# Designs tried in a protein design run: peptides against a protein of PDB entry 4AID. Part 121

Target 1, 242 residues: chain A of PDB entry 4AID
Amino acid sequence: FDIKRKTIEWGGKTLVLETGRIARQADGAVLATMGETVVLATAVFAKSQKPGQDFFPLTVNYQEKTFAAGKIPGGFFKREGRPSEKETLVSRLIDRPIRPLFVKGFKNEVQVVVTVLQHDLENDPDILGMVAASAALCLSGAPFMGPIGAARVGWVDGAYVLNPTLDEMKESKMDLVVAGTADAVMMVESEIQELSEEIVLGGVNFAHQQMQAVIDAIIDLAEHAAKEPFAFEPEDTDAIKA

## One batch from the design tools (peptide; made by RFdiffusion4, then SolubleMPNN)

Design b2_p20_3_s2 (from b2_p20_3, 8 letters changed)
Fold by OpenDDE base, seed 3:
Structure b2_p20_3_s2 (fold): chain B 242 residues (1-242), chain A 20 residues (1-20)
Amino acid sequence: as target 1 above (242 residues)
Amino acid sequence: ISFEPAREVDLTGVELASVE
């Protein structure tokens, strides 16, 4: 099995991105680990556009499945068939930064699935899921202009904390999730308790700086493990205006 | 005010392992 693994130290934790072991039938598949939290991201895209497709059909599904019940808090009581509020929220957190990075005019169906396999009760799978989804897309050969990185930033004891644990987050005055490319912030979600705009903006900058190591790690993995880029020529929509 | 990150991000430990 051609297994490729990238390991980095990230915010005082080991981040592992692995491909080639699991879900080999996907266009891209990444097993991502931080602490003892483990997620599988898969990316699949159609090799043709559906007749009459007028919008970009991207679907992102984050799932904390019942097989991880006992490894995920509250996982035992998940009703089959409907995403939880958390699963819906995290699916949107992944969707928002990646959607605008697809080549304009690409309207082939794309499905990203992030599955939580293990939860350590310290490292939230959402950030890891964002990173894994980005990596899976970069490996897939889809016309995705990533990678994105992602980071959570807390404000604890008057300092920024990268990817605070769930326990550290109880003492945090900020829950700031940022996603972006090497060059741009693509998404910010924030819950803030009585902090100045300056501290929040500093948190965004801190997140964007700290995610560069993740972006570089995804690029390095992709250089070794990516499929050949899907041959897609965007319809020259400018040629119709001439 | 230089906000030093409370945790030093050690970026040095980048290892790529390829297992054939």
Scores: peptide ipSAE 0.000, ipTM 0.369, DockQ to the pose 0.028
Fold by OpenDDE base, seed 2:
Structure b2_p20_3_s2 (fold): chain B 242 residues (1-242), chain A 20 residues (1-20)
Amino acid sequence: as target 1 above (242 residues)
Amino acid sequence: ISFEPAREVDLTGVELASVE
């Protein structure tokens, strides 16, 4: 088995990105670990467009499987069949920043699946899932102009905190999730308690700076483990003559 | 902790979804 692993220290925690052990049938697959929280991201894409496909058919599915439920807060009896509210929200958090980064005109089916395998009750799998999905897409050969990084920022005792634990978040006046590329912020989601706009904007900047180490880690993993890029030529959209 | 100077982040296209 050709297993590639990138390990970094990130916000005082060890982040591990691994490929080549499991899910080899996917175009890209990444096992990501932070603390004892573990997620598997898989990316698959169709090698042709469906006849009559008029939109980009990207699906993102974040899942907390029942086998991990013994370690997932509130993970008790998931009724078979519908995503939980959390699974729906996290699926959107992953979808929003990645969707605009696909090459224009690419209308092949793309499926990203993020599965929580373990939860440590300290590190939320949402941020880890965003990072893992980005890495899986970069490894897949899909025409994806990533990577994205992601970070959660708290405001605790008058300071920014990178990826606060679930316990630290109880004392936080801010829950700020940011995703972006090396050059741009792509998504901001925020819950704020009586903070100035200046502190919030400072939090976005802090998040974007802190995620660069993750972006660099994904690039390094992709340089060693990415598949050959899928040969895709965008259709010449002749028509935007100004 | 040396704060490296904030790279000017392009925030163009950021949808701020405030959860009310």
Scores: peptide ipSAE 0.010, ipTM 0.500, DockQ to the pose 0.022
Fold by OpenDDE base, seed 1:
Structure b2_p20_3_s2 (fold): chain B 242 residues (1-242), chain A 20 residues (1-20)
Amino acid sequence: as target 1 above (242 residues)
Amino acid sequence: ISFEPAREVDLTGVELASVE
């Protein structure tokens, strides 16, 4: 097996990004671990555009499977078939920052699937899923101008906390999720209790700084394990208007 | 209000391993 693994210490936790063991049929596949929370991200893209495709057909699906349900908070009988509210939300959190980073004019179908395999009840799979999806896309050869990083920021005892545990979040006055590239913030979602805009903006900056190590880790993994870039030349739509 | 991170983030432990 050609298994590549990148390990970093991130916010006082070990983050592991692994490829080559699972889902080899995908264009990109990453097993990501933080604490005892484990996710599998897969990226698959079509090698041709469908006839008459007029929009970019990106689908992102975050799933907490039944085999992990015994360790997932609220993992009662998911009626087979519909995403939970959490699964829908996290799918959007992953979709929003990655969608703008595809090369303009690329209209081949792209499917990103993030599956929670294990939950430790401390580390939320959402941030880990965002990181894993980014890594899987960077490994895939798709015309994706990532990586993205992601972070959750709490505000506990008058300080920023990177990726607070579920227990630390009970004492947090902020639930701030940020995703971005090395150069830009792409997405912010926040729930805030009685905090100033200055503290929130400081939290965004803190998140963006802290995610750089993850971005660098994805780049390093991609340098060793990425597929050859898919040869995509955007149709010069400007040349047809001349 | 201190804008200091509550935890120092150790960014130094970056290792890439290949497992055959």
Scores: peptide ipSAE 0.007, ipTM 0.351, DockQ to the pose 0.027
Fold by OpenDDE base, seed 5:
Structure b2_p20_3_s2 (fold): chain B 242 residues (1-242), chain A 20 residues (1-20)
Amino acid sequence: as target 1 above (242 residues)
Amino acid sequence: ISFEPAREVDLTGVELASVE
Protein backbone atom coordinates (compact mmCIF):
# COMPACT_ATOMS: atom_id res chain seq x y z
CA PHE B 1 0.00 0.00 0.00
CA ASP B 2 1.39 3.40 -0.93
CA ILE B 3 0.40 5.18 2.28
CA LYS B 4 1.33 8.83 2.55
CA ARG B 5 0.94 10.78 5.76
CA LYS B 6 1.36 14.41 6.69
CA THR B 7 1.52 15.27 10.39
CA ILE B 8 1.52 18.77 11.86
CA GLU B 9 1.05 20.33 15.25
CA TRP B 10 -2.03 22.54 15.06
CA GLY B 11 -3.44 24.50 17.97
CA GLY B 12 -1.54 22.30 20.43
CA LYS B 13 -2.99 19.12 18.87
CA THR B 14 -1.56 16.68 16.36
CA LEU B 15 -3.32 16.76 12.99
CA VAL B 16 -2.69 13.75 10.77
CA LEU B 17 -3.71 13.57 7.12
CA GLU B 18 -3.31 10.10 5.62
CA THR B 19 -4.04 8.69 2.17
CA GLY B 20 -3.63 5.34 0.44
CA ARG B 21 -4.91 2.97 3.18
CA ILE B 22 -8.70 3.24 2.87
CA ALA B 23 -11.24 4.01 0.12
CA ARG B 24 -8.83 3.50 -2.81
CA GLN B 25 -11.82 3.29 -5.16
CA ALA B 26 -12.44 7.02 -4.66
CA ASP B 27 -10.73 9.66 -6.77
CA GLY B 28 -9.44 11.16 -3.52
CA ALA B 29 -9.57 9.71 -0.02
CA VAL B 30 -8.14 11.11 3.21
CA LEU B 31 -8.18 9.75 6.72
CA ALA B 32 -7.84 12.72 9.03
CA THR B 33 -7.14 12.51 12.75
CA MET B 34 -7.06 15.17 15.45
CA GLY B 35 -6.70 13.91 18.99
CA GLU B 36 -8.73 10.71 18.92
CA THR B 37 -11.35 12.09 16.51
CA VAL B 38 -11.07 10.37 13.12
CA VAL B 39 -12.85 11.15 9.86
CA LEU B 40 -12.71 9.67 6.37
CA ALA B 41 -13.29 12.02 3.47
CA THR B 42 -13.82 10.68 -0.03
CA ALA B 43 -14.12 12.63 -3.25
CA VAL B 44 -15.53 11.06 -6.41
CA PHE B 45 -16.20 12.83 -9.69
CA ALA B 46 -17.74 11.76 -12.97
CA LYS B 47 -15.39 11.67 -15.95
CA SER B 48 -18.08 13.10 -18.23
CA GLN B 49 -20.90 15.58 -18.01
CA LYS B 50 -24.46 14.29 -18.21
CA PRO B 51 -26.35 15.43 -21.32
CA GLY B 52 -28.39 18.54 -20.51
CA GLN B 53 -26.60 19.22 -17.19
CA ASP B 54 -27.19 22.94 -16.63
CA PHE B 55 -25.74 23.36 -13.13
CA PHE B 56 -22.69 22.10 -11.25
CA PRO B 57 -23.87 18.89 -9.49
CA LEU B 58 -21.86 18.95 -6.26
CA THR B 59 -23.15 16.83 -3.38
CA VAL B 60 -21.59 16.91 0.07
CA ASN B 61 -22.65 14.34 2.66
CA TYR B 62 -21.32 14.46 6.21
CA GLN B 63 -22.23 11.47 8.39
CA GLU B 64 -21.74 10.88 12.11
CA LYS B 65 -22.24 7.15 12.39
CA THR B 66 -22.30 5.75 15.90
CA PHE B 67 -19.74 2.99 15.75
CA ALA B 68 -19.82 0.51 18.61
CA ALA B 69 -16.80 0.30 20.94
CA GLY B 70 -14.10 2.39 19.18
CA LYS B 71 -13.60 -0.12 16.35
CA ILE B 72 -13.89 1.33 12.88
CA PRO B 73 -16.32 -1.14 11.29
CA GLY B 74 -14.53 -2.32 8.16
CA GLY B 75 -16.37 -0.44 5.42
CA PHE B 76 -19.96 -1.26 6.41
CA PHE B 77 -21.89 1.80 5.45
CA LYS B 78 -24.78 1.23 7.83
CA ARG B 79 -28.01 2.12 5.98
CA GLU B 80 -28.20 5.80 5.16
CA GLY B 81 -30.69 7.02 7.69
CA ARG B 82 -32.18 10.46 7.26
CA PRO B 83 -29.39 12.91 8.10
CA SER B 84 -29.57 14.53 11.50
CA GLU B 85 -29.76 18.29 11.82
CA LYS B 86 -26.04 18.35 12.69
CA GLU B 87 -25.15 16.20 9.68
CA THR B 88 -27.16 18.51 7.42
CA LEU B 89 -25.54 21.64 8.85
CA VAL B 90 -22.00 20.27 8.62
CA SER B 91 -22.63 19.04 5.07
CA ARG B 92 -23.55 22.63 4.21
CA LEU B 93 -20.50 24.01 6.08
CA ILE B 94 -18.28 21.83 3.88
CA ASP B 95 -20.22 22.59 0.67
CA ARG B 96 -20.26 26.39 0.95
CA PRO B 97 -16.49 27.10 0.80
CA ILE B 98 -15.61 24.39 -1.75
CA ARG B 99 -18.40 24.97 -4.31
CA PRO B 100 -17.05 28.28 -5.70
CA LEU B 101 -13.52 26.84 -6.05
CA PHE B 102 -14.38 24.47 -8.89
CA VAL B 103 -13.34 25.59 -12.37
CA LYS B 104 -16.13 27.46 -14.13
CA GLY B 105 -17.96 25.32 -16.66
CA PHE B 106 -17.15 22.06 -14.86
CA LYS B 107 -20.54 20.32 -14.64
CA ASN B 108 -19.46 16.74 -13.98
CA GLU B 109 -21.03 15.17 -10.91
CA VAL B 110 -18.91 15.53 -7.77
CA GLN B 111 -19.64 13.69 -4.55
CA VAL B 112 -17.84 14.41 -1.30
CA VAL B 113 -18.58 12.08 1.61
CA VAL B 114 -17.22 12.69 5.09
CA THR B 115 -17.71 9.88 7.59
CA VAL B 116 -16.91 10.22 11.27
CA LEU B 117 -15.14 7.03 12.27
CA GLN B 118 -14.24 7.96 15.83
CA HIS B 119 -15.12 10.80 18.17
CA ASP B 120 -13.04 11.62 21.26
CA LEU B 121 -15.72 13.90 22.78
CA GLU B 122 -13.19 16.76 22.78
CA ASN B 123 -12.46 17.51 19.12
CA ASP B 124 -15.50 18.19 16.97
CA PRO B 125 -15.45 16.22 13.68
CA ASP B 126 -16.86 19.16 11.67
CA ILE B 127 -13.60 21.14 11.34
CA LEU B 128 -11.69 17.93 10.79
CA GLY B 129 -14.26 16.95 8.16
CA MET B 130 -13.82 20.25 6.33
CA VAL B 131 -10.04 19.78 6.29
CA ALA B 132 -10.35 16.16 5.18
CA ALA B 133 -12.81 17.03 2.39
CA SER B 134 -10.46 19.74 1.12
CA ALA B 135 -7.55 17.32 1.16
CA ALA B 136 -9.55 14.57 -0.60
CA LEU B 137 -10.54 16.99 -3.38
CA CYS B 138 -6.93 18.15 -3.81
CA LEU B 139 -5.85 14.51 -4.17
CA SER B 140 -8.66 13.57 -6.57
CA GLY B 141 -7.51 15.28 -9.77
CA ALA B 142 -10.82 17.18 -9.97
CA PRO B 143 -10.55 20.77 -11.27
CA PHE B 144 -10.69 22.18 -7.73
CA MET B 145 -8.81 25.40 -6.95
CA GLY B 146 -8.25 24.54 -3.30
CA PRO B 147 -7.13 23.68 -0.78
CA ILE B 148 -9.33 25.27 1.79
CA GLY B 149 -8.43 25.31 5.43
CA ALA B 150 -10.92 25.53 8.27
CA ALA B 151 -10.85 26.53 11.92
CA ARG B 152 -13.19 27.01 14.84
CA VAL B 153 -12.50 30.01 17.05
CA GLY B 154 -13.75 30.43 20.58
CA TRP B 155 -13.61 33.41 22.89
CA VAL B 156 -12.65 32.22 26.36
CA ASP B 157 -11.42 34.45 29.19
CA GLY B 158 -10.96 37.40 26.84
CA ALA B 159 -8.82 35.50 24.30
CA TYR B 160 -9.21 33.68 21.00
CA VAL B 161 -8.95 29.90 21.25
CA LEU B 162 -8.22 27.79 18.17
CA ASN B 163 -10.46 24.71 17.87
CA PRO B 164 -11.73 24.77 21.46
CA THR B 165 -12.68 21.45 22.97
CA LEU B 166 -16.36 20.72 23.54
CA ASP B 167 -15.77 21.53 27.21
CA GLU B 168 -13.99 24.82 26.44
CA MET B 169 -16.87 25.70 24.10
CA LYS B 170 -19.26 25.69 27.09
CA GLU B 171 -17.31 28.68 28.45
CA SER B 172 -16.89 30.31 25.03
CA LYS B 173 -18.80 33.45 24.08
CA MET B 174 -18.21 32.67 20.40
CA ASP B 175 -18.56 29.70 18.12
CA LEU B 176 -16.94 30.96 14.93
CA VAL B 177 -16.32 28.56 12.06
CA VAL B 178 -14.18 29.94 9.24
CA ALA B 179 -13.11 28.35 5.98
CA GLY B 180 -10.84 29.88 3.38
CA THR B 181 -8.01 29.57 0.90
CA ALA B 182 -4.49 30.84 1.40
CA ASP B 183 -5.63 34.27 0.18
CA ALA B 184 -9.37 34.51 0.90
CA VAL B 185 -12.04 33.79 3.46
CA MET B 186 -14.71 31.73 1.70
CA MET B 187 -17.16 31.12 4.54
CA VAL B 188 -17.95 32.39 8.01
CA GLU B 189 -20.59 30.92 10.27
CA SER B 190 -20.94 32.17 13.82
CA GLU B 191 -22.93 31.95 17.00
CA ILE B 192 -22.06 34.94 19.16
CA GLN B 193 -22.94 35.93 22.71
CA GLU B 194 -22.73 39.70 23.25
CA LEU B 195 -19.41 40.28 21.46
CA SER B 196 -18.37 43.33 19.47
CA GLU B 197 -18.03 43.18 15.70
CA GLU B 198 -14.34 44.01 16.22
CA ILE B 199 -13.81 40.83 18.27
CA VAL B 200 -15.66 38.76 15.64
CA LEU B 201 -13.64 40.22 12.76
CA GLY B 202 -10.50 39.62 14.80
CA GLY B 203 -11.66 36.02 15.20
CA VAL B 204 -12.06 35.62 11.43
CA ASN B 205 -8.55 36.94 10.90
CA PHE B 206 -7.21 34.69 13.67
CA ALA B 207 -8.91 31.66 12.08
CA HIS B 208 -7.56 32.50 8.63
CA GLN B 209 -4.02 32.84 9.96
CA GLN B 210 -4.21 29.62 11.96
CA MET B 211 -5.59 27.58 9.04
CA GLN B 212 -2.53 28.35 6.85
CA ALA B 213 -0.61 25.49 8.48
CA VAL B 214 -3.44 23.15 7.42
CA ILE B 215 -3.48 24.54 3.88
CA ASP B 216 0.28 24.02 3.64
CA ALA B 217 -0.11 20.48 5.01
CA ILE B 218 -2.72 19.66 2.35
CA ILE B 219 -0.46 21.09 -0.38
CA ASP B 220 2.45 18.99 0.87
CA LEU B 221 0.27 15.88 0.88
CA ALA B 222 -1.04 16.65 -2.62
CA GLU B 223 2.47 17.18 -4.01
CA HIS B 224 3.24 13.63 -2.96
CA ALA B 225 -0.10 11.86 -3.41
CA ALA B 226 -2.39 13.72 -5.83
CA LYS B 227 -3.60 12.03 -8.98
CA GLU B 228 -2.88 13.56 -12.34
CA PRO B 229 -5.20 16.49 -12.99
CA PHE B 230 -8.31 15.55 -14.92
CA ALA B 231 -8.06 16.90 -18.43
CA PHE B 232 -10.80 19.51 -18.50
CA GLU B 233 -11.09 22.46 -20.84
CA PRO B 234 -13.47 25.08 -19.53
CA GLU B 235 -16.18 25.98 -21.98
CA ASP B 236 -15.55 29.49 -23.25
CA THR B 237 -18.48 31.16 -21.52
CA ASP B 238 -17.83 34.33 -23.53
CA ALA B 239 -18.80 32.62 -26.80
CA ILE B 240 -22.39 31.84 -25.65
CA LYS B 241 -23.19 35.52 -24.97
CA ALA B 242 -23.06 36.32 -28.63
CA ILE A 1 -4.62 43.99 20.81
CA SER A 2 -4.69 44.83 17.12
CA PHE A 3 -3.73 41.57 15.58
CA GLU A 4 -2.32 42.99 12.42
CA PRO A 5 -3.16 40.11 10.13
CA ALA A 6 0.22 39.08 8.78
CA ARG A 7 -1.54 38.29 5.48
CA GLU A 8 -4.09 40.45 3.77
CA VAL A 9 -7.28 38.43 3.98
CA ASP A 10 -9.67 39.06 1.14
CA LEU A 11 -13.06 39.09 2.85
CA THR A 12 -14.84 39.72 -0.45
CA GLY A 13 -17.58 37.14 -0.93
CA VAL A 14 -17.84 36.18 2.72
CA GLU A 15 -21.47 35.36 3.23
CA LEU A 16 -21.89 36.08 6.92
CA ALA A 17 -24.58 33.64 7.92
CA SER A 18 -25.26 34.49 11.53
CA VAL A 19 -27.44 31.75 12.88
CA GLU A 20 -29.40 33.72 15.45
Scores: peptide ipSAE 0.012, ipTM 0.521, DockQ to the pose 0.021

Design b2_p20_3_s3 (from b2_p20_3, 9 letters changed)
Fold by OpenDDE base, seed 2:
Structure b2_p20_3_s3 (fold): chain B 242 residues (1-242), chain A 20 residues (1-20)
Amino acid sequence: as target 1 above (242 residues)
Amino acid sequence: ISFEPSEEVDLSDVELASVE
């Protein structure tokens, strides 16, 4: 096994990104750990476009497996067959920032699957899932212009908190999820309790600054473990304007 | 502390949906 691992300290927690141990049949696969929360992200893409494909067929599936349910809050009897509300929301949180970063004109099928393997009851697997999905795509060779980073920001006792624990979030006046590239914010989702616009905007900037360490960690992992880029040339759309 | 993924994670049930 050619196992590559990147470890950083991030918000007072150890973030680990690992590839090469599991899911080697995927184009990209990353085992990500923060605290004792563990997720597996896999990225798979078709090597050709389906005939008559008019749109970019990206599917993102976040899932919490039944074996992890004993450690997942509310992880009671998932009736087989439909994603939970949480799984649907987190799948969208991952989809939104990554979808715009695919090369224009790429219409091959792409599947991103994020599976929660373990939950520590402190670190929410959503942020970890976003990071792992970004890393898996960067390793895959797909025409993805990532990485993205992600961060959750709380507001506790008049200060920003990076990736607050589930217990710290009970005292937080802000649940702010931000995703972005090194250069740009791609997505903001926020639930705010009686905070000024200045504090919220400051939270977005704080998140974007704090996620740079994650972006750098994904780049370092990709430099050592990424597949060769898939040979894709975008159709020259400028030829239609003549 | 080497976080060995617990041997109980049957990774065989990670059906990677192969794009057929």
Scores: peptide ipSAE 0.014, ipTM 0.519, DockQ to the pose 0.282
Fold by OpenDDE base, seed 4:
Structure b2_p20_3_s3 (fold): chain B 242 residues (1-242), chain A 20 residues (1-20)
Amino acid sequence: as target 1 above (242 residues)
Amino acid sequence: ISFEPSEEVDLSDVELASVE
């Protein structure tokens, strides 16, 4: 197998992005690891638009499969057939920053699936899932103007902490999830306990700075492993306003 | 340290989305 791997040190942890080992039937597939938390992101897109398609049909599904349930906090009681509250939330966290980055007028079906394969009980798979989804899209050849990076920022003992562990998060006064491109913040989600707006804004800036290493890692992986870009010409919708 | 995903992860249960 032609396995491509990018490894970086990120927030004092090793982040590994790998492609070519598994899920090769997808347009893009990335196995992402941080600590002993492991996620598989797959991106698949239709090569044509459905007749009468009027909106961009992007579906993002984050899932914590039953085989990993014994290693995932709260994973023991999955309701069959309906996403958990966590799975629904994380699916939205992934969807929100990526949806605006598709080329305008692209209305082919896109499916992003993030599957938690392993959880180390320290590193939350949500941020890793966001990174993996971004990487999988960049490898797919879909008209996606990524990559995005993502980061969680905590506020522990009066300092910013990049991707706090689940134990560090118990002491954190902030749960700040940020996603963005190299140039822009695309999404902020935050739970804050009695912190100033200045500290929160500083956290957003800190997250955006720290995610650059991830963005660069995805770019490097894509340079070595991306498929040829899908030949998509946006219909010149500006010509109908004349 | 190259983390190899543990051989213990049964990937057979990973349903991949296919766009038919």
Scores: peptide ipSAE 0.009, ipTM 0.443, DockQ to the pose 0.402
Fold by OpenDDE base, seed 1:
Structure b2_p20_3_s3 (fold): chain B 242 residues (1-242), chain A 20 residues (1-20)
Amino acid sequence: as target 1 above (242 residues)
Amino acid sequence: ISFEPSEEVDLSDVELASVE
């Protein structure tokens, strides 16, 4: 087993990114842990384009499966087969920042699956799932111009809080989710209670600064564990239509 | 604290939808 692991301290919590133990059949697979919350991200991509494929077929699926139901809030009420509202939302939060980062003209099928394996009732698996999906894509060899980082920012007692616990979020006036690259913010999603635009913009900047340690951790993992890059040359014809 | 995933979650039944 060639297991590679990266560990960092992030927002006063230990973040662990591991590859090589599970889902070896995937192009990329990452087991990510923060506290006692655990997610598995897998990335798979087709090695050829389907005939007549005219759009980029990226599918992102975040799942809190039944095997984790005893360790996930509301797991007892999961109707088999239909994504919950949370699963649908988090799938979109992962999709939005990664979709623009694929090389233009790449129209091979890509599937990203994030599965929650454990929930500690303190650390929400959504941010961890975003980080794990980014890492899995960087390991896959797909023509993905990541990594992305992600962070949640709260506003508690007049200060920014990185990845607030579910209990700290009850006292937070802000639920701000940010994803980005080293150089750019790619996605912002926010729920805000009576805060100025200045505080929100400051929260975006805070998130982007704090996610750099995660981006660097994914790069370090990829340097040691990434597959060879898939040889993809965009056909010149798609470059002329811009 | 070595997080040994204690129970072998048999992820073999995670059918990665085989792109046939």
Scores: peptide ipSAE 0.009, ipTM 0.459, DockQ to the pose 0.246
Fold by OpenDDE base, seed 5:
Structure b2_p20_3_s3 (fold): chain B 242 residues (1-242), chain A 20 residues (1-20)
Amino acid sequence: as target 1 above (242 residues)
Amino acid sequence: ISFEPSEEVDLSDVELASVE
């Protein structure tokens, strides 16, 4: 099997992006590892638009399955069939930054699935899931104008911390999740305890700077492993307004 | 705010593992 792997050191942790081992039936599939946290992202897209499709049908599903129960905080309480609050939230965190990056007029069904395979109890799989989803889309051949990077920023002992551990997060006055492209911040989600706007904005900039290495790693992986771009011509939306 | 870049991001080359 042709397995392609990109490894980087990122915030003092090894980030691995791997394709070609698992989920080969997907348009894109990435196994991402940070520390001992492991996620599988898959991207699948329809090769035609459904008749009468009027909106872009993107679905993002983040899942922490019960087979990783006991290694995932709260995993014991998952009833089969309904997403947890965390799964719903993280699915939205992945959806928000990627949705606007699809080529305008593309209305084929797209499904992104992120599955947590392992959790180390230090590295939250949400950031890793965002990165993996971005990478899987870039590999898929879908008309996606990514990659996105993502980062979590903490504020511990008066400093920014990139992707704080779950233990470091207990001391953090900030839980700042940022996603963006090389050029732009696409999404910010933050829980902040009594910090100035200057510190928060500094955290967004820090996140955006630190995610560039991840963006570059996804690009490098895609240059080696991406499928041929899906032949899509956007409908000239200007012709319908005349 | 000039963030000093954290430690050397060693961008390892893409390992092409041909699993035989």
Scores: peptide ipSAE 0.005, ipTM 0.395, DockQ to the pose 0.032

Design b2_p20_3_s4 (from b2_p20_3, 7 letters changed)
Fold by OpenDDE base, seed 2:
Structure b2_p20_3_s4 (fold): chain B 242 residues (1-242), chain A 20 residues (1-20)
Amino acid sequence: as target 1 above (242 residues)
Amino acid sequence: ISFEPSREVDLSGVELASVD
């Protein structure tokens, strides 16, 4: 097995991105670990467009499977079949920043699946899932103009906290999730308690600065493990409607 | 310190979505 691994220290925690051990049938697959929280992201894309496909068919599924339920809060009560509210929300958090980064005119089917394999009850798998999905897409050869990074920012005792633990979040006046490229913020989702706009904007900037280490880690992993880019030429017809 | 993920991640339940 040709296993590639990137390890960084990020917000006082070890982030590990690994490829080559698992899910080799996917176009890209990344096992991501932070603390004892573990996620598997897989990216698969069709090599042709379906006849009559008029829109970009991207599907993003975040899943907390029943085998991990013993380590996931509330996981034991997951009824088979319907995504939980959390799974739906996290799927959207992953979808929102990645969707705009696909090459215009690419209408091949793309499926991103993020599966929570382990939860440590400290590190939320949502941020880790966003990072892993970005890495899996960068490894896949799909025409994806990533990577994205992601970060959660808390406000605890008058300071920004990168990726607060679930316990630190109970004391936080802010739950700010940011995703972006090296150059741009792509998505902001925020819940705030009586904070100034200045503190919130400062939190976005803090998140974007802190995610650069993750972006660099994904780039380094991709340089060593990415598949050859899929040969895609956009058809000239969409150039006329600009 | 090679953080070997100490627990065998039972991957038997990881169904990969096929683009079929």
Scores: peptide ipSAE 0.006, ipTM 0.420, DockQ to the pose 0.378
Fold by OpenDDE base, seed 3:
Structure b2_p20_3_s4 (fold): chain B 242 residues (1-242), chain A 20 residues (1-20)
Amino acid sequence: as target 1 above (242 residues)
Amino acid sequence: ISFEPSREVDLSGVELASVD
């Protein structure tokens, strides 16, 4: 089995991105680990557009499955079939930064599924899920102009903290989630307690700087494990303006 | 004020293991 693995140190934690062991039927599949939190991201895309498709049909589904429920706070009470509030929120956090990075005019169905396999009660699987989804898309051959990186930034004891633990977050005056490319911030979500705009903007910059290592790790993994790019010629929308 | 990140990101540990 051709297993490709990338390991980096990231914010004082080991981040592992692995492909080739699980979900080989997907266009891209990445097993991502940080601490003892483990997620599987899969990307699947249709090789043709549906007749009459007028919008880009991207679906992102983040799931904390019942088998991990014993390791996920509150996971025991998940009703089968409806996403929790957290699952809905994280699905949106993944969707927002990746959606604009698909080649304009691409309207083939794309499904990204992120499944939490293990939770260590320290490392939130949301950031890891964003990273894994980005990596899975980069491996898939889909016309995705990624990778994205992602980071959470806390403000603890007057300093920025990269990917604070759930316990560190209780003392944090900031919950800042940032996603972006190497060159651009694509998404910012923030909950802030009485912090200056300067500190928040500094947090965005800090996040964007810290995610470069993740972006580089995804690129390196993709260079070794990506499928051939799907041959997609964007319809020359400039030809309709003639 | 250059906020030094409280945790140095050690980028030196980048190992690609290809297992054939």
Scores: peptide ipSAE 0.005, ipTM 0.355, DockQ to the pose 0.028
Fold by OpenDDE base, seed 1:
Structure b2_p20_3_s4 (fold): chain B 242 residues (1-242), chain A 20 residues (1-20)
Amino acid sequence: as target 1 above (242 residues)
Amino acid sequence: ISFEPSREVDLSGVELASVD
C-alpha cells in the first residue's frame, strides 16, 4: 500500500488527510479525520464527454451511512433511499465552492461522494467533508483549480471560535460556514443571532485566514500523491467566432 | 499522536458509484 498521510493541528484539533488505503478505484480518494469524526471522500471523473453534453455534469453526494448511524445524531430516523435534509444541505455546501473551480469548458461527468464513517458527537462531519472532497479532487487529476479550504466560525463570549464543537455551538450567536481558495472566498452560509454585519464580515475573514493551513496541507498531500493531470484543452470558443 | 482510525471501518460494502 502506498499510503500518504498529512497531519496538522487545526483549531486545537488534529486533522488527518490520508490517501492510498481505501477506494483505490476512484480517481481521487481521501480518508479525513478530525477528532474521532471520520469521512471518506471520493472523486471520479469521465475521461470523455458524453455526446450532446451541453452543461457541466457535476454531482456531489454527502452521505451518512448506516454503519455510522448509531453514532450520528438522527441516524436511526433515516428512511432508506432518500437523502436527509442534512445530507442534501451538506451536498450543496460542498458543490457550491467547487463547481466554479473546474476549468471552463470541461463537460466530462464528475462525481464526488463524501461518506461519513464515524461521528464523535463533537466535530461535525460537514466541514471535514468539504476539506476531504477538495483533497480528493486535487489528487484525482481532474481539471480542478483548487484546493478549497473550509471552516465553521462561531461567536462565543465575544470572540470568534474556529470549528466550534456541537456543544459550543449551543452558546454561539453565529453559525458561519465559509469555503474558499488561497486567494478568494467562494461560499458563505450564515445563521446569526443579533450580530452586526461587521462581526459577520470579520468572521468570514477569520475563516479564510484559518483555512490556509488546510489548503497548504492539501497541496502538500497532492505534491506526494496526486495523479498525473488529465490532459484537457478547453476549446478556444473565441477562435470559433473569428 | 498517530490518530489511527480506531475501528477498521469495513468499507467492503461501500459501492462507490462508479460512473460506468
Scores: peptide ipSAE 0.008, ipTM 0.414, DockQ to the pose 0.317
Fold by OpenDDE base, seed 4:
Structure b2_p20_3_s4 (fold): chain B 242 residues (1-242), chain A 20 residues (1-20)
Amino acid sequence: as target 1 above (242 residues)
Amino acid sequence: ISFEPSREVDLSGVELASVD
């Protein structure tokens, strides 16, 4: 197996992005690890557009499987057949920043699946899932103008904390999730307890700065393991409405 | 420190979605 692995230190934790071992049938597949939390992201895309397709058919599914339930907080109470509230939320957190980054006019079906394989009870798999999904898309050859990075920012003891542990989050006055490209913030989601706008904006900037190492890691992995870009030429028809 | 993902990740339940 031609296994490619990128390892970085990120927020005092080891982030590992691996491809080539698992899910080789996907267009892109990344096994991402932080601490002992492990996620598998897969990206698949159709090689043609469906007849009459009028919108971009992107589906993002974040899943915490029952085999991991013994290691996932609340994992024992999953109803079969419907995503949990968490799974729905995290699927949207992944979808929001990636959807705008597909080449305009691309209407082939794209499916991103993030599966939580292991949870260490310290590192939340949502941020890791966002990173893994970005990496999987960059490896796939899909016309995706990524990578995105992602970060969670806490506010603990009057300081920003990158990707706080679940225990640190109990003391945090901020749960700020940011996703972006190298150049731009694409998504912000926040829960805030009595903090100034200045602290929140500073948190967004902090997140965007800290995610650059992840973006660079995805680029490095893609340089070694990405498939050839899918030959897609947007039909000029959308250019005439300017 | 070569962090090897723990060999203990049970992948048996990982169904990959196919796009038809």
Scores: peptide ipSAE 0.005, ipTM 0.429, DockQ to the pose 0.429

